# Designs tried in a protein design run: peptides against a protein of PDB entry 1MQS. Part 121

Target 1, 223 residues: chain A of PDB entry 1MQS
Amino acid sequence: ILKMLFLNKDLNNNDNITTITDDIFNQQEIIWKVLILDIKSTATISSVLRVNDLLKAGITVHSLIKQDRSPLPDVPAIYFVSPTKENIDIIVNDLKSDKYSEFYINFTSSLPRNLLEDLAQQVSITGKSDKIKQVYDQYLDFIVTEPELFSLEISNAYLTLNDPKTTEEEITGLCANIADGLFNTVLTINSIPIIRAAKGGPAEIIAEKLGTKLRDFVINTNS

## One batch from the design tools (peptide; made by RFdiffusion4, then SolubleMPNN)

Design b2_p21_7_s1 (from b2_p21_7, 14 letters changed)
Fold by OpenDDE base, seed 1:
Structure b2_p21_7_s1 (fold): chain B 223 residues (1-223), chain A 21 residues (1-21)
Amino acid sequence: as target 1 above (223 residues)
Amino acid sequence: EEEKLKKNYELILSKYKDLIP
């Protein structure tokens, strides 16, 4: 829940809620956000977090998804709602009306494929897909990236990296292939990238491999 | 831009499909 409130960034899980919120609040920049809930998620949030915790997490306003809400076009919104057709339609309507600056959508349970397809279709029609930054459910964590998203078109990469049956050797091999693909992309763009990756997983491995390749390339080109 | 968005969503859907038992 706290991870969600901080836009699904990595948080130190070893501290209690109060310590985490205090540490973040004392950090230099709080991003103020709106939290949109439904009846079920309200009960969940209320059981775990206090109003003060929400404030420390940067939640300035919280409302029910079915309530009339004032537009805050310069404020990002976090949705934490059930995966229903009704909620999807409301979110899309909010998107159409430019109710918020950015949309971080978190479903309280698994989003069925048909509803995901419906969401994708409706969002595509609006032409405002760039405002949707994240869509999460219990099983999937994906970022709907801005215009500079590209794919290496590696089949089943996500499945392979997340399957517990996958061997370390297979993961390492796949990470190397991904790093090679990224390296080639960087060379094509002809700019030195800033590499950002989540820590403690395949992304970090890929980032390290890519960094090494780039450093080696620079050294060899300048020699 | 619209085409890129469609591709992104297709990619997400493809990944999701693989995760759905």
Scores: peptide ipSAE 0.008, ipTM 0.383, DockQ to the pose 0.061; fails the geometry check
Fold by OpenDDE base, seed 5:
Structure b2_p21_7_s1 (fold): chain B 223 residues (1-223), chain A 21 residues (1-21)
Amino acid sequence: as target 1 above (223 residues)
Amino acid sequence: EEEKLKKNYELILSKYKDLIP
């Protein structure tokens, strides 16, 4: 949650929430943001963060996604909402109306492929895709406007990883394949990446596997 | 190529020990 409030930047997770917010508040210029929530995410945030924590994170205004909200065209917005068709339509409408300067979208659970495609299609029609900076869920994180983008061309990887019918064995196997692909890519580019992955999902598994492969490679090259 | 990769990896490990799982 704190990571989300700071636009998914890396935070030192070894400290408590208060220490983290205090350190950031004292060391960096605060970027003021709007936080857009739904009923479910409001409950989640309220259980973990206090009002003062939100202020220290630079949240100047927080509102429900279904509420009438005043336009703040010079202020970035963080959406933390359920992955529903309704919420996607509202976000796209906010985009069309230039309600905010930038859009950082965080879904409270996994985003189904059909909804991702719908979001992409609607955003494409607006011609304002550049304003969407990030899209995250529990299993997927990506920056929409990233110049260094590549694909492993693995068919239906997202669907397989997010389908509740997929077995643990299938997930593990696919994660291994993805890690192999990434490893090969790293070797091809001849640069070592900083690995960042969402916690608690397939991305973490992939990151661990990739990290192990890279470490093993370095050890074996030194022998 | 392997030597360059190794050096880069060591450099990153030294700076970002906590970021590599």
Scores: peptide ipSAE 0.000, ipTM 0.273, DockQ to the pose 0.022; fails the geometry check
Fold by OpenDDE base, seed 2:
Structure b2_p21_7_s1 (fold): chain B 223 residues (1-223), chain A 21 residues (1-21)
Amino acid sequence: as target 1 above (223 residues)
Amino acid sequence: EEEKLKKNYELILSKYKDLIP
């Protein structure tokens, strides 16, 4: 719950709630947010967090999803609600109406495939998918970290990279393909990016390959 | 369970891909 309230940033799980909130409060700029709940999630949050904890987490306003809520177009919203068709429709409507600046959606339990598809479809129609920054459920997370997102249209990339049965050769090959795609994208944008990648995984491999390609390109173009 | 998670993740990505113009 605390992780959710802090936009699913990594938190030290060994600390007391108060310590966590205090540490985060002291170390980072507070992002003020609206918290949108349903009946079930209200009970959950009320059992774990105090009003003061919510405030420390940057929650200035909390409301029920079914309640009439005033638009706060400059304020990000955290949804912590049940994965139901009704709630999805409400979220989409809120998105359509530009009710909030950003949408961080956290479902209280697993989101069924059909509802995920429905959410995706409805959001796509709005043309405002960029406002959805996170979608979490009990098991999964999806984060849109950058406002400018593109796809290399590589099928099953995540599955391939994370399947224990995948060979090193396959991983290397896929990473190379991704790096090539990124490189081509960079060339199209005509700007040298700062590359940020998680360490210890395929992202690092890709970053290294991309970095090498970019360096080589710069050297060759300046020569 | 892990496979399901991976499939779901891939599904999410695939669907959101279509959301990006």
Scores: peptide ipSAE 0.006, ipTM 0.354, DockQ to the pose 0.043; fails the geometry check
Fold by OpenDDE base, seed 4:
Structure b2_p21_7_s1 (fold): chain B 223 residues (1-223), chain A 21 residues (1-21)
Amino acid sequence: as target 1 above (223 residues)
Amino acid sequence: EEEKLKKNYELILSKYKDLIP
Protein backbone atom coordinates (compact mmCIF):
# COMPACT_ATOMS: atom_id res chain seq x y z
CA ILE B 1 0.00 0.00 0.00
CA LEU B 2 2.76 2.43 0.86
CA LYS B 3 4.52 1.57 -2.32
CA MET B 4 1.40 2.42 -4.20
CA LEU B 5 1.09 5.73 -2.44
CA PHE B 6 4.60 6.56 -3.50
CA LEU B 7 3.82 5.72 -7.09
CA ASN B 8 5.22 2.22 -6.78
CA LYS B 9 8.73 3.29 -6.01
CA ASP B 10 10.93 0.86 -4.22
CA LEU B 11 10.51 1.12 -0.50
CA ASN B 12 12.32 -0.66 2.25
CA ASN B 13 9.66 -3.05 3.47
CA ASN B 14 11.47 -3.89 6.65
CA ASP B 15 10.82 -0.55 8.19
CA ASN B 16 7.82 0.54 10.13
CA ILE B 17 5.24 2.50 8.21
CA THR B 18 6.08 5.57 10.19
CA THR B 19 9.76 5.22 9.53
CA ILE B 20 9.21 4.78 5.85
CA THR B 21 6.95 7.76 5.56
CA ASP B 22 9.25 9.89 7.62
CA ASP B 23 12.28 8.93 5.63
CA ILE B 24 10.60 9.64 2.37
CA PHE B 25 9.12 12.83 3.64
CA ASN B 26 12.48 14.06 4.76
CA GLN B 27 14.56 12.91 1.86
CA GLN B 28 12.39 13.50 -1.14
CA GLU B 29 10.17 16.17 -2.45
CA ILE B 30 6.63 15.23 -1.73
CA ILE B 31 4.43 14.88 -4.72
CA TRP B 32 0.94 15.81 -3.72
CA LYS B 33 -1.66 13.41 -4.98
CA VAL B 34 -5.32 12.61 -4.79
CA LEU B 35 -6.31 9.17 -3.62
CA ILE B 36 -9.42 7.69 -5.15
CA LEU B 37 -10.95 4.76 -3.30
CA ASP B 38 -14.03 2.63 -3.27
CA ILE B 39 -15.85 1.24 -0.29
CA LYS B 40 -13.73 -1.88 -0.08
CA SER B 41 -10.41 -0.18 -0.50
CA THR B 42 -11.39 2.48 2.00
CA ALA B 43 -11.72 -0.19 4.60
CA THR B 44 -8.36 -1.60 3.63
CA ILE B 45 -6.56 1.71 3.74
CA SER B 46 -8.20 2.71 6.99
CA SER B 47 -7.10 -0.49 8.62
CA VAL B 48 -3.47 -0.02 7.69
CA LEU B 49 -2.81 3.68 7.50
CA ARG B 50 -3.60 6.66 9.59
CA VAL B 51 -4.59 10.02 8.24
CA ASN B 52 -1.19 11.33 9.11
CA ASP B 53 0.41 8.54 7.14
CA LEU B 54 -1.58 9.52 4.10
CA LEU B 55 -0.55 13.09 4.50
CA LYS B 56 3.07 12.13 4.78
CA ALA B 57 2.69 10.10 1.65
CA GLY B 58 1.54 13.22 -0.12
CA ILE B 59 -2.14 12.48 -0.19
CA THR B 60 -3.89 15.80 -0.04
CA VAL B 61 -7.37 14.46 -0.33
CA HIS B 62 -9.01 11.12 -0.61
CA SER B 63 -12.41 10.48 -2.08
CA LEU B 64 -14.70 7.72 -3.14
CA ILE B 65 -14.67 6.95 -6.81
CA LYS B 66 -18.44 7.25 -7.01
CA GLN B 67 -18.49 10.62 -5.35
CA ASP B 68 -18.70 13.78 -7.32
CA ARG B 69 -15.13 14.97 -7.29
CA SER B 70 -13.84 18.36 -8.27
CA PRO B 71 -11.37 18.53 -11.10
CA LEU B 72 -7.76 18.93 -10.09
CA PRO B 73 -6.08 19.04 -13.46
CA ASP B 74 -2.65 19.80 -12.06
CA VAL B 75 -2.70 17.05 -9.48
CA PRO B 76 -1.89 13.40 -10.08
CA ALA B 77 -4.38 10.82 -8.93
CA ILE B 78 -3.90 7.40 -7.46
CA TYR B 79 -6.78 5.05 -7.93
CA PHE B 80 -7.03 2.12 -5.58
CA VAL B 81 -10.27 0.47 -6.51
CA SER B 82 -11.89 -2.84 -7.31
CA PRO B 83 -11.52 -4.12 -10.84
CA THR B 84 -15.09 -3.58 -11.99
CA LYS B 85 -16.63 -2.33 -15.17
CA GLU B 86 -18.18 0.51 -13.29
CA ASN B 87 -14.90 1.69 -11.84
CA ILE B 88 -13.18 1.41 -15.19
CA ASP B 89 -15.86 3.50 -16.80
CA ILE B 90 -15.51 6.13 -14.12
CA ILE B 91 -11.75 6.21 -14.51
CA VAL B 92 -12.08 6.60 -18.24
CA ASN B 93 -14.59 9.36 -17.78
CA ASP B 94 -12.21 11.09 -15.42
CA LEU B 95 -9.54 10.71 -18.04
CA LYS B 96 -11.77 12.17 -20.71
CA SER B 97 -12.59 15.14 -18.58
CA ASP B 98 -8.95 15.76 -17.67
CA LYS B 99 -9.92 15.52 -14.06
CA TYR B 100 -6.34 14.94 -12.99
CA SER B 101 -2.90 15.48 -14.46
CA GLU B 102 -1.79 11.88 -14.24
CA PHE B 103 -3.47 8.60 -13.50
CA TYR B 104 -1.93 5.87 -11.40
CA ILE B 105 -4.36 3.01 -11.39
CA ASN B 106 -4.11 0.23 -8.83
CA PHE B 107 -6.75 -2.43 -8.74
CA THR B 108 -7.41 -4.12 -5.43
CA SER B 109 -7.48 -7.54 -7.03
CA SER B 110 -6.69 -9.23 -10.29
CA LEU B 111 -7.92 -7.42 -13.35
CA PRO B 112 -9.61 -9.94 -15.60
CA ARG B 113 -8.85 -10.03 -19.30
CA ASN B 114 -12.20 -8.72 -20.40
CA LEU B 115 -11.90 -5.67 -18.20
CA LEU B 116 -8.34 -5.07 -19.28
CA GLU B 117 -9.45 -5.15 -22.86
CA ASP B 118 -12.30 -2.84 -22.08
CA LEU B 119 -9.99 -0.41 -20.36
CA ALA B 120 -7.55 -0.53 -23.22
CA GLN B 121 -10.25 0.03 -25.77
CA GLN B 122 -11.80 2.94 -23.98
CA VAL B 123 -8.48 4.59 -23.29
CA SER B 124 -7.49 4.16 -26.89
CA ILE B 125 -10.57 6.00 -27.99
CA THR B 126 -9.82 8.94 -25.72
CA GLY B 127 -6.39 9.48 -27.18
CA LYS B 128 -5.14 10.29 -23.70
CA SER B 129 -3.22 7.14 -22.94
CA ASP B 130 -0.19 9.23 -22.07
CA LYS B 131 -1.89 10.39 -18.90
CA ILE B 132 -2.11 6.87 -17.60
CA LYS B 133 1.23 6.40 -15.96
CA GLN B 134 0.68 3.11 -14.21
CA VAL B 135 -1.76 0.26 -14.17
CA TYR B 136 -1.42 -2.35 -11.47
CA ASP B 137 -3.42 -4.98 -9.83
CA GLN B 138 -2.49 -6.41 -6.47
CA TYR B 139 -0.49 -9.15 -8.07
CA LEU B 140 0.93 -7.88 -11.30
CA ASP B 141 1.95 -4.66 -12.91
CA PHE B 142 1.54 -4.47 -16.64
CA ILE B 143 1.97 -0.79 -17.43
CA VAL B 144 5.00 0.65 -15.73
CA THR B 145 7.01 3.75 -16.40
CA GLU B 146 9.98 2.60 -14.43
CA PRO B 147 13.26 2.87 -16.26
CA GLU B 148 14.63 -0.33 -14.84
CA LEU B 149 12.09 -2.52 -16.51
CA PHE B 150 12.98 -5.56 -18.50
CA SER B 151 10.86 -8.11 -20.24
CA LEU B 152 11.12 -11.85 -20.29
CA GLU B 153 9.27 -11.72 -23.59
CA ILE B 154 6.65 -14.15 -22.45
CA SER B 155 3.66 -13.64 -24.64
CA ASN B 156 0.34 -12.98 -22.98
CA ALA B 157 1.63 -13.75 -19.53
CA TYR B 158 -0.65 -11.30 -17.83
CA LEU B 159 -3.66 -12.46 -19.75
CA THR B 160 -2.98 -16.06 -19.00
CA LEU B 161 -2.50 -15.42 -15.33
CA ASN B 162 -5.66 -13.40 -15.05
CA ASP B 163 -7.97 -15.34 -17.31
CA PRO B 164 -10.54 -17.13 -15.23
CA LYS B 165 -10.49 -19.94 -17.74
CA THR B 166 -6.86 -20.64 -17.08
CA THR B 167 -6.33 -23.75 -15.02
CA GLU B 168 -4.29 -23.84 -11.86
CA GLU B 169 -1.84 -26.10 -13.59
CA GLU B 170 -1.38 -23.64 -16.38
CA ILE B 171 -0.85 -20.83 -13.92
CA THR B 172 1.65 -22.85 -11.97
CA GLY B 173 3.47 -23.76 -15.12
CA LEU B 174 3.64 -20.22 -16.31
CA CYS B 175 4.80 -19.02 -12.93
CA ALA B 176 7.54 -21.58 -13.04
CA ASN B 177 8.62 -20.37 -16.44
CA ILE B 178 8.67 -16.80 -15.26
CA ALA B 179 10.66 -17.78 -12.22
CA ASP B 180 13.14 -19.56 -14.43
CA GLY B 181 13.51 -16.52 -16.57
CA LEU B 182 14.04 -14.32 -13.58
CA PHE B 183 16.52 -16.75 -12.15
CA ASN B 184 18.53 -16.66 -15.31
CA THR B 185 18.42 -12.91 -15.26
CA VAL B 186 19.68 -12.83 -11.70
CA LEU B 187 22.53 -15.11 -12.59
CA THR B 188 23.44 -12.85 -15.44
CA ILE B 189 23.45 -9.80 -13.24
CA ASN B 190 25.47 -11.70 -10.66
CA SER B 191 23.79 -10.08 -7.70
CA ILE B 192 21.39 -11.31 -5.08
CA PRO B 193 18.11 -9.56 -5.56
CA ILE B 194 15.62 -8.45 -3.01
CA ILE B 195 12.41 -10.06 -4.07
CA ARG B 196 9.19 -8.21 -3.50
CA ALA B 197 5.83 -9.49 -4.55
CA ALA B 198 2.24 -8.86 -3.77
CA LYS B 199 0.67 -11.49 -1.60
CA GLY B 200 -2.12 -13.78 -2.61
CA GLY B 201 -1.55 -13.98 -6.33
CA PRO B 202 0.71 -15.15 -9.11
CA ALA B 203 3.41 -12.74 -8.07
CA GLU B 204 3.75 -14.48 -4.76
CA ILE B 205 3.96 -17.84 -6.46
CA ILE B 206 6.68 -16.57 -8.72
CA ALA B 207 8.55 -15.01 -5.84
CA GLU B 208 8.45 -18.20 -3.86
CA LYS B 209 9.67 -20.24 -6.77
CA LEU B 210 12.42 -17.80 -7.51
CA GLY B 211 13.42 -17.67 -3.88
CA THR B 212 13.68 -21.41 -3.75
CA LYS B 213 15.81 -21.51 -6.85
CA LEU B 214 18.12 -18.87 -5.51
CA ARG B 215 18.47 -20.57 -2.18
CA ASP B 216 19.24 -23.84 -3.82
CA PHE B 217 21.77 -22.22 -6.04
CA VAL B 218 23.53 -20.49 -3.19
CA ILE B 219 23.67 -23.65 -1.18
CA ASN B 220 25.06 -25.59 -4.07
CA THR B 221 27.62 -22.95 -4.92
CA ASN B 222 28.88 -22.67 -1.38
CA SER B 223 29.25 -26.44 -1.03
CA GLU A 1 10.00 8.68 -19.81
CA GLU A 2 6.61 9.73 -20.97
CA GLU A 3 7.37 8.55 -24.43
CA LYS A 4 8.47 5.25 -23.10
CA LEU A 5 5.26 4.87 -21.21
CA LYS A 6 3.29 5.73 -24.26
CA LYS A 7 5.18 3.19 -26.27
CA ASN A 8 4.62 0.56 -23.66
CA TYR A 9 0.96 1.29 -23.54
CA GLU A 10 0.71 1.24 -27.28
CA LEU A 11 2.51 -2.04 -27.32
CA ILE A 12 0.04 -3.47 -24.88
CA LEU A 13 -2.83 -2.09 -26.86
CA SER A 14 -1.44 -3.49 -30.04
CA LYS A 15 -1.34 -6.92 -28.52
CA TYR A 16 -4.95 -6.67 -27.55
CA LYS A 17 -6.17 -4.94 -30.66
CA ASP A 18 -6.78 -8.19 -32.38
CA LEU A 19 -8.73 -9.41 -29.43
CA ILE A 20 -11.05 -6.47 -29.31
CA PRO A 21 -13.93 -7.14 -31.50
Scores: peptide ipSAE 0.016, ipTM 0.481, DockQ to the pose 0.060

Design b2_p21_7_s2 (from b2_p21_7, 15 letters changed)
Fold by OpenDDE base, seed 5:
Structure b2_p21_7_s2 (fold): chain B 223 residues (1-223), chain A 21 residues (1-21)
Amino acid sequence: as target 1 above (223 residues)
Amino acid sequence: SAAELQKRYQYILDKYKDLIP
């Protein structure tokens, strides 16, 4: 989440949220941004961040995507919303109306191919595709308050995941089990972690599954 | 991955741009 608020730039996340935001606030010029949320993402953000944290991250205004929002044509916008046709249409309408200077789109979960195509098609028609700076889905950056090292103690997990003879189904199953274990660990620790995973491998799959579980849990507990 | 999604988005975007007269 913090990474998203800083336009998905790499951050040193070894510290708690307050330390990270303080360091950035003190060391770098803050880019002021607008944060657009939906009901689900609002619950997620509210569970992890305080209003002061948003301010320190450069969020000057936050609002719901379905609300009537005032144009801020000189201010970049971060969208953190569910991957739905309705939200895509609203984003495109905001683009058409030049509501913001730049658009950083982050979907709360995986964006289906059909919706990605729809977004791209609509944006292409507007002639303002250059204003869309980022399109991300499955935002997995949760906030870790205390660094802890633990093991799920799954036998031969490394061998199974790296053996070329292992089937995709076996990998998927193992990744799901690992994600479940991590989820339970997070609940036990009673903190929402920032998830970091290597790209292009099983770690990314695990991270995605875990992120989804955590987001769903936060939404359900706050609803 | 986010990077992959961005690439796919850009690819599709470029494809549709070429189709718009």
Scores: peptide ipSAE 0.141, ipTM 0.759, DockQ to the pose 0.064
Fold by OpenDDE base, seed 1:
Structure b2_p21_7_s2 (fold): chain B 223 residues (1-223), chain A 21 residues (1-21)
Amino acid sequence: as target 1 above (223 residues)
Amino acid sequence: SAAELQKRYQYILDKYKDLIP
């Protein structure tokens, strides 16, 4: 998250958030930026950072992507939003209207190829592609509620998985989504966990899916 | 992976730019 707030520059990751922000604030000129969030990413940011942390990172104002926002044509913007068609369209509209000086786009989870193509196509048509400085996938599709505890914030997951009326297809789909969220969490913490799950239920399905994703990732990274 | 995404984006973007007369 801090890396994103500093425009994805390399930071010394071994320091506490406060130490990093203090050092940068004291030693470097602060670039003031606007942070644009959606409902999901707002929860993520709020769980990890304090308002003072945002200020020290150079965030002068933050707002929701769907809210009416005043143009700040001389100020760079950081988008941290879900990879959806709706959000992409809003970003492109903001680009068309010259709402900000520069656009740093960070998606909270994996951006599908079709949406990437859509973004690129729309941006190319605007003729303002030079204003988009970065397109990143941050793999931050989770909320940290307590130390060593996090939530994927999937609504009614427990109810859906335990409702006898839920179809096998629905269960499989939800398990896949949960596994994706967990995978993103693993990538974010940069540590491969030992997976433990109860046998004979959805947890086992999720564990298997996650295990497969992790194995595939390791194989692809080492190849 | 982030760098890869940026490269893929730029590649696609360049492809579409070439198609715009």
Scores: peptide ipSAE 0.158, ipTM 0.770, DockQ to the pose 0.071
Fold by OpenDDE base, seed 3:
Structure b2_p21_7_s2 (fold): chain B 223 residues (1-223), chain A 21 residues (1-21)
Amino acid sequence: as target 1 above (223 residues)
Amino acid sequence: SAAELQKRYQYILDKYKDLIP
């Protein structure tokens, strides 16, 4: 799963999730991405990853594939969904509409040959095959717990953070909104995450804001 | 393997591209 979130780059360490995310976060520039899920994959992700892990992996927004999603034409998208005709059609429609800049498609299980052919055929007709960077199927063997993923419904977060025309005030405001959303999520889950962020970017701002909110909350609750 | 799937996808994709004028 972590490999998928890092666009299936080779991860050199057989370490635990936390160590891997920390090492990557500290050593590499974070590529911000959108994560597209379905109900099944949401449960899978939630069982393995915390909200902080997603953030460390550069996931700025995650949503369900069947939900109406705002276009983010300058943002790469990771699809992690079931290998169904319905999902393939939605992905192709998203491709046609230029919803994202790049498409990294990961199926939650083996993709049947007929569906692979269907995907390839539809993509070829669009003339936008260059935008599909990866097509993988995953084999996960673990116990799925209750879904704990929370989507921050912040539209255009990536665009705002990466547009050179965006003002510092706008960036600060957006980071505050993200921090608020994460804070609310943490409270709902009733678990305090370890917060780590790359230095010198929006992630650090978010981490600082979130940390402050959590500290204030703990102080106020113990008082 | 994931790599094999990618190769198969690309192969099929290339075949269809060649058929589109």
Scores: peptide ipSAE 0.149, ipTM 0.756, DockQ to the pose 0.042
Fold by OpenDDE base, seed 2:
Structure b2_p21_7_s2 (fold): chain B 223 residues (1-223), chain A 21 residues (1-21)
Amino acid sequence: as target 1 above (223 residues)
Amino acid sequence: SAAELQKRYQYILDKYKDLIP
């Protein structure tokens, strides 16, 4: 998150958040920028950072992507939002309207190829591709609630998985989403976990999917 | 990786830019 707030520059990760922000604040020129969030990313940011941390990172204003936002054509913007068609369309619209000077786009989770293509196509048509400075996937679709506890904050996941009326397709889809979130969490923590799940339920399905993703990732990274 | 995503984005972007007269 801090890396994102500093435009994905390499940061020495060995220090506490406070130390990092203090060091950067004191040693580097602060670039003032706007932070654009959605509901999910707002919760994520709030769980990890304090308001003072945002200020130290040069965030002057933060707003929701769906809110009416005043143009700040001379101010760079950081988008930290979910990878959805809706958000992409809003970003492109903001680009068309010259709402900000520069656009640093950070998606909270993996961006599907079709959405990436859509973004690129729309941006290309605007003729303002030079304003898009970065497109990143932060793999940060979780909320830290406790030091060793996190939540994916998937609405009604427990209810959906335990509702007899839920279809197998819906369960499979939800389990896939959960596995993706867990995978992203693992990548963020940079530690491969031992997976423990109850047998005979959705947890097992999720564990299997996660295990497959991790194995595939390790194989691809070591090749 | 995040860096890979950016590269892919740029690649696709360049491809479409070439198609715009």
Scores: peptide ipSAE 0.154, ipTM 0.767, DockQ to the pose 0.071

Design b2_p21_7_s3 (from b2_p21_7, 14 letters changed)
Fold by OpenDDE base, seed 3:
Parts: sequence; C-alpha cells; structure tokens
Structure b2_p21_7_s3 (fold): chain B 223 residues (1-223), chain A 21 residues (1-21)
Amino acid sequence: as target 1 above (223 residues)
Amino acid sequence: TEEELQKNYQYILDKYKDLIP
C-alpha cells in the first residue's frame, strides 16, 4: 500500500509505517496526489493507514470513485479500486475529461484479461495513454483487521455457505472466490503458509482449490 | 507477477495504438 502511495517506488519495508513515511517525507520533496478509492479499498486503507500517514505520503485529497469529484488537472491521481468494468469506465471517463494530470492505476485484486483488454482499448481510443503512468495489480484482496487476523470482506459468506437453499453451484462459486482471495493474500505476503482446514465442508473445498493454485503458481514460476 | 502484468499491459496498449486517429 505504501509503495502504491509513493508511485510504486521501492521502499524499505523493514520498518513500521510511521518510520517509513517519516523517512520518505524527510528525504525527498513531497508530491501531492489525489487518492481515489472504492468501498472495499477504503476499508483496506483504513485498516492499515491513518490520516496522518496519508498526509505524509502526499495524499492531499481522497475520494470515492463513484462520487462527483472536482477536476484537478495539475495534480496526479492514484486509483486504488476493484478491477471491475464499472471502475474502468469511470477511470477512462476521468482520463477523457483530463480530470487529473497523471493516472496511477492500482487494482485491489487480479485484473482479468478481458478487462485488461477493455482498459487498453478504451485508453488507446482516447489518445491520452501517455497520462497513464502505471497500471498495477496489488493482490490486496483482503483487509487486515489485526496482526493475526484478516478478512476477505466477502458479504454474507457465512450465511450463503450455511443456508440450505443455497445451490451447489453457488457454494462452489463462493469457494472459488474465497480461494482466489486467499491466493492473492499469499502472493502479497510473499510466503507460502501452512494451510489448515476442517474436513468435510466448504473449508476443505477451499483448501484444495487454494492448494492447486499455489502448486500451479510455483511450477509456473520455477519453469 | 507484477512485472508480467506490466508487460502484458504494455503489449496490449501497443496492439491498440493504431486505433488512435
């Protein structure tokens, strides 16, 4: 997250957030930026950073992507939003309207190929691709609540999994989504954890899916 | 990976550059 706020420059992550922000603030001229969030990323940012941290990172204004925002054509913008068609369209519209000077786009989870192509196509049509300085997938499909606890912030997951009216397809789909979120979490921490799950239920399904994803990733990365 | 994703982005952007009138 801090890396994103500093335009994805390499940062020393060995220190706490306050130390990092203080060091950077003191070492270089601060670049003031706008931070555009969605509901999910707002929760993520709020769980990790404080208002003062954002200020020290050069965030002068933060807003929701769906809110009406005033043009700041001389100010660079950081988008930290979910990879959805809706968000992509909004970003492209902001680009068309020259709402900001530069665009640093960071998606909270994996951007699928079809959306990547859509983004690229729309941006190319605008003729303003030069304003898009960065596009990243942050693999941050989770919210840190406590040092030893995090949430994928999936609405009604427990209810869905325990409702007898829920179809097998819905359960399978939800398990896949959870596995994807966990996979992204693993990638974020850059360490493969030991995975434990209760047998005979959705947890086992999730564990199996996650295991497969991790194995495939390791094989593909090492090949 | 992030690096791979960046390469993909650039590749696709280059592919559609001719759509600019």
Scores: peptide ipSAE 0.018, ipTM 0.489, DockQ to the pose 0.055; fails the geometry check
Fold by OpenDDE base, seed 5:
Structure b2_p21_7_s3 (fold): chain B 223 residues (1-223), chain A 21 residues (1-21)
Amino acid sequence: as target 1 above (223 residues)
Amino acid sequence: TEEELQKNYQYILDKYKDLIP
């Protein structure tokens, strides 16, 4: 949960919540965010985190997704909600209305393919896909840096990357597959992206692999 | 129920302790 509140950055600390929040608070600049919840996720968060913990995580205000919320167009928002058509529609409406500056979407459980496609389609129509920065669920994680939301449709990626029983070879293989998918996407878009990734995790591995592929491609095409 | 939610949450915590500090 704290990882989500810090925009899904890797937290390598096995300490208690208080120690982690204190360490992060002391070491990093606080980014103030809005937290959007539903009834189920509210119960979940309330069971683990205190108000002070939320504040230390940079959560200035939290609200229910179905509540009438005031626009904060200069403030990033974290959604932690159930993967339902209703919630997706609300998020898209919030996007259309420029309710927040950035959208970090975390679903409480797995997002079905049909709903993911629906989300992607609706977001594409708005022309504001650049505001959606992340989409996470139990099995998928996306960092959207491009104007278009898309999926590589790799099942169980999140589970594989986070299961302690997963071997290093399996992780490496998955990272390679992701990098290949991203590479193909880049070629399709016909633009070279700037790659940014968190250090010390699978994202860095993927970024390095993708970078290598892109460099090799550019060299080979210019030769 | 709240109890079921707590059980489910505990299960997730146990499985993904490194993700939910």
Scores: peptide ipSAE 0.000, ipTM 0.328, DockQ to the pose 0.018
Fold by OpenDDE base, seed 2:
Order: structure tokens, then sequence, then C-alpha cells
Structure b2_p21_7_s3 (fold): chain B 223 residues (1-223), chain A 21 residues (1-21)
């Protein structure tokens, strides 16, 4: 989602940051844009990002695709909507009416070939294909419904991690167990997390291990 | 390391296109 909000550019931070999320926001130049959502994607975004996060991503305003929206012909728009014929038609109509300066289209799930062809055909007819800058679909279709707080029910985790007598091996082992639990949770909720971890402590170790697991999972899934 | 974490995260972002995060 964050990559989408930054127009699918590579997100890298060379600065010393305390969290992955902060790095993503701090290293990118802010481009002010409009975010167009549907009901489903609104739920997805709201469950993962805060209003402040949207602002940091340069989202000046967000609206529902089916709502009557005022034209902002000098402002680029990001669409994050379901891959439906209806939404495609609305996007094309918005294009025809020059509602925005540029169109970055991100579908919330896999876009069928027939709909992609339909989109391409309609856009070609408008003569404004140059305004369509990106078209992406999503590998995963998900909505996060769980609260932001959960427990892995690991006994004495805090005490173990903060006891100066705890060995490095014990800390590493516990962090691995926590990362495994978090990874399994990610799979269960079918959502890729935004990882925030304090630097210089166990949280960073856990974040690293979790990141590695997620990478490996992606490799295996795409192979 | 932090660098490794960032690389891994970028890899995930690339593979999942514009998925969360």
Amino acid sequence: as target 1 above (223 residues)
Amino acid sequence: TEEELQKNYQYILDKYKDLIP
C-alpha cells in the first residue's frame, strides 16, 4: 500500500531510522495527490494506515470512486479499487472528463485479461492514454479486521529480553520464536505488515527475522 | 542488520507490487 501511495517507486532509506515505516516516509519526496477508493479498499486502507500516514504519503484528499468528485485537473490521482467493469468505466469517464492530471491505477485484486483489454480499448479511444501512468493489480486481496493488539502468549518474554543475565543465544532464540509467531499471524490475516521496531534492541532482531521469513515466503510463492 | 532488513523489505515490496506496506 505504501509503495502504491508513492506511485510504486522503489522505497529505500539510507538514513538511520528506527522503523521501516518511518524510513519509507522520510526518504521519499512528497508528491501531492488524490486517493480514490471504493468501500472495500477503504476498509483495507483504514485498517492499516492512519490519516497521518496518508498525509505523509502526500494524499491531500481521498474519496470514494462512486461519489461525485470535484475535478482537480492539475492533481494526480491514485486509484485503489476493485477490478470491476463498473470501476473501469468510472475511471475511463474520469479520464475523458480530465478530472485529474495523471492516473495511477491499482486494482485491489487480480485484474482479469478481459477487463484489462477493455480498459486498454476504452483508454485508447479517448486519445488520452498518456495520462495513464500505471496499472497494477494486487497479488493478495485482503482486509485487515483484527485489532492492532494481539498476544503470542509467550511466557515471561519481557523479563527474558530485559534481564541482563540473559545470554545472546537465549535472546536470539526467543526472538526467532516471536518472529515465527508473527509470521504465522501474518499468514492467518492474509496481510503483509508494516513493521515498526525500535533500534538497538530485541524488537530490531525480531523485525529482521520476520522480514527474512516474509522474503522467503514471497520467493516460494512466486516460484 | 538494519541494511538487511531494508533490503528484505524492498524485496517484498517489489514482489507484491503495491501491496502493504
Scores: peptide ipSAE 0.000, ipTM 0.279, DockQ to the pose 0.050
Fold by OpenDDE base, seed 1:
Structure b2_p21_7_s3 (fold): chain B 223 residues (1-223), chain A 21 residues (1-21)
Amino acid sequence: as target 1 above (223 residues)
Amino acid sequence: TEEELQKNYQYILDKYKDLIP
């Protein structure tokens, strides 16, 4: 839940909710967001988080998905709702109406394939897929492709990196492959990137490898 | 493009299928 409220960034799980929210609040600029819930998810959130926790997480307003909500076109929205056709239709309608700037969709349980297809189809028709940043459920998390997003077309990368059975060597190898792909992408764009990665995971490893490759490249091109 | 978007969604759907045991 906390991860969701922070747009699915990696959080250190060793701290209590209050400590986590305090640390994040102090370390990063707060991004104000709208939290959209349904009846079921409201109960879930209320059982785990206090009002102050929501505020510290940058939740400026929270409301029910079925309620009439005022447009906040400059504010990102987090949906935490049941995977139902009704909720999907409402989200799509919100998207069509430009109700929010960005959409982070988190389903409270597994999204069945038919509903995922329905969501994808409806979103594609709107032409506003760029506003949907994330879709998550208990089994699948993905970032909807935006013009600024690209894929290295590495099969099962997420599964490999998150499978506890994956060996360190396999992770390291995959990270190296990803770094190589990113490096090639950077060269193609012909711009030196600012690298941002979550700490303590594969992303950091990839970032370090990429950074090294870029540094080596710069040194070799200047010699 | 809309076509690219559709391809991307299809890609995600295909991956989703692989994730479901």
Scores: peptide ipSAE 0.007, ipTM 0.314, DockQ to the pose 0.044; fails the geometry check

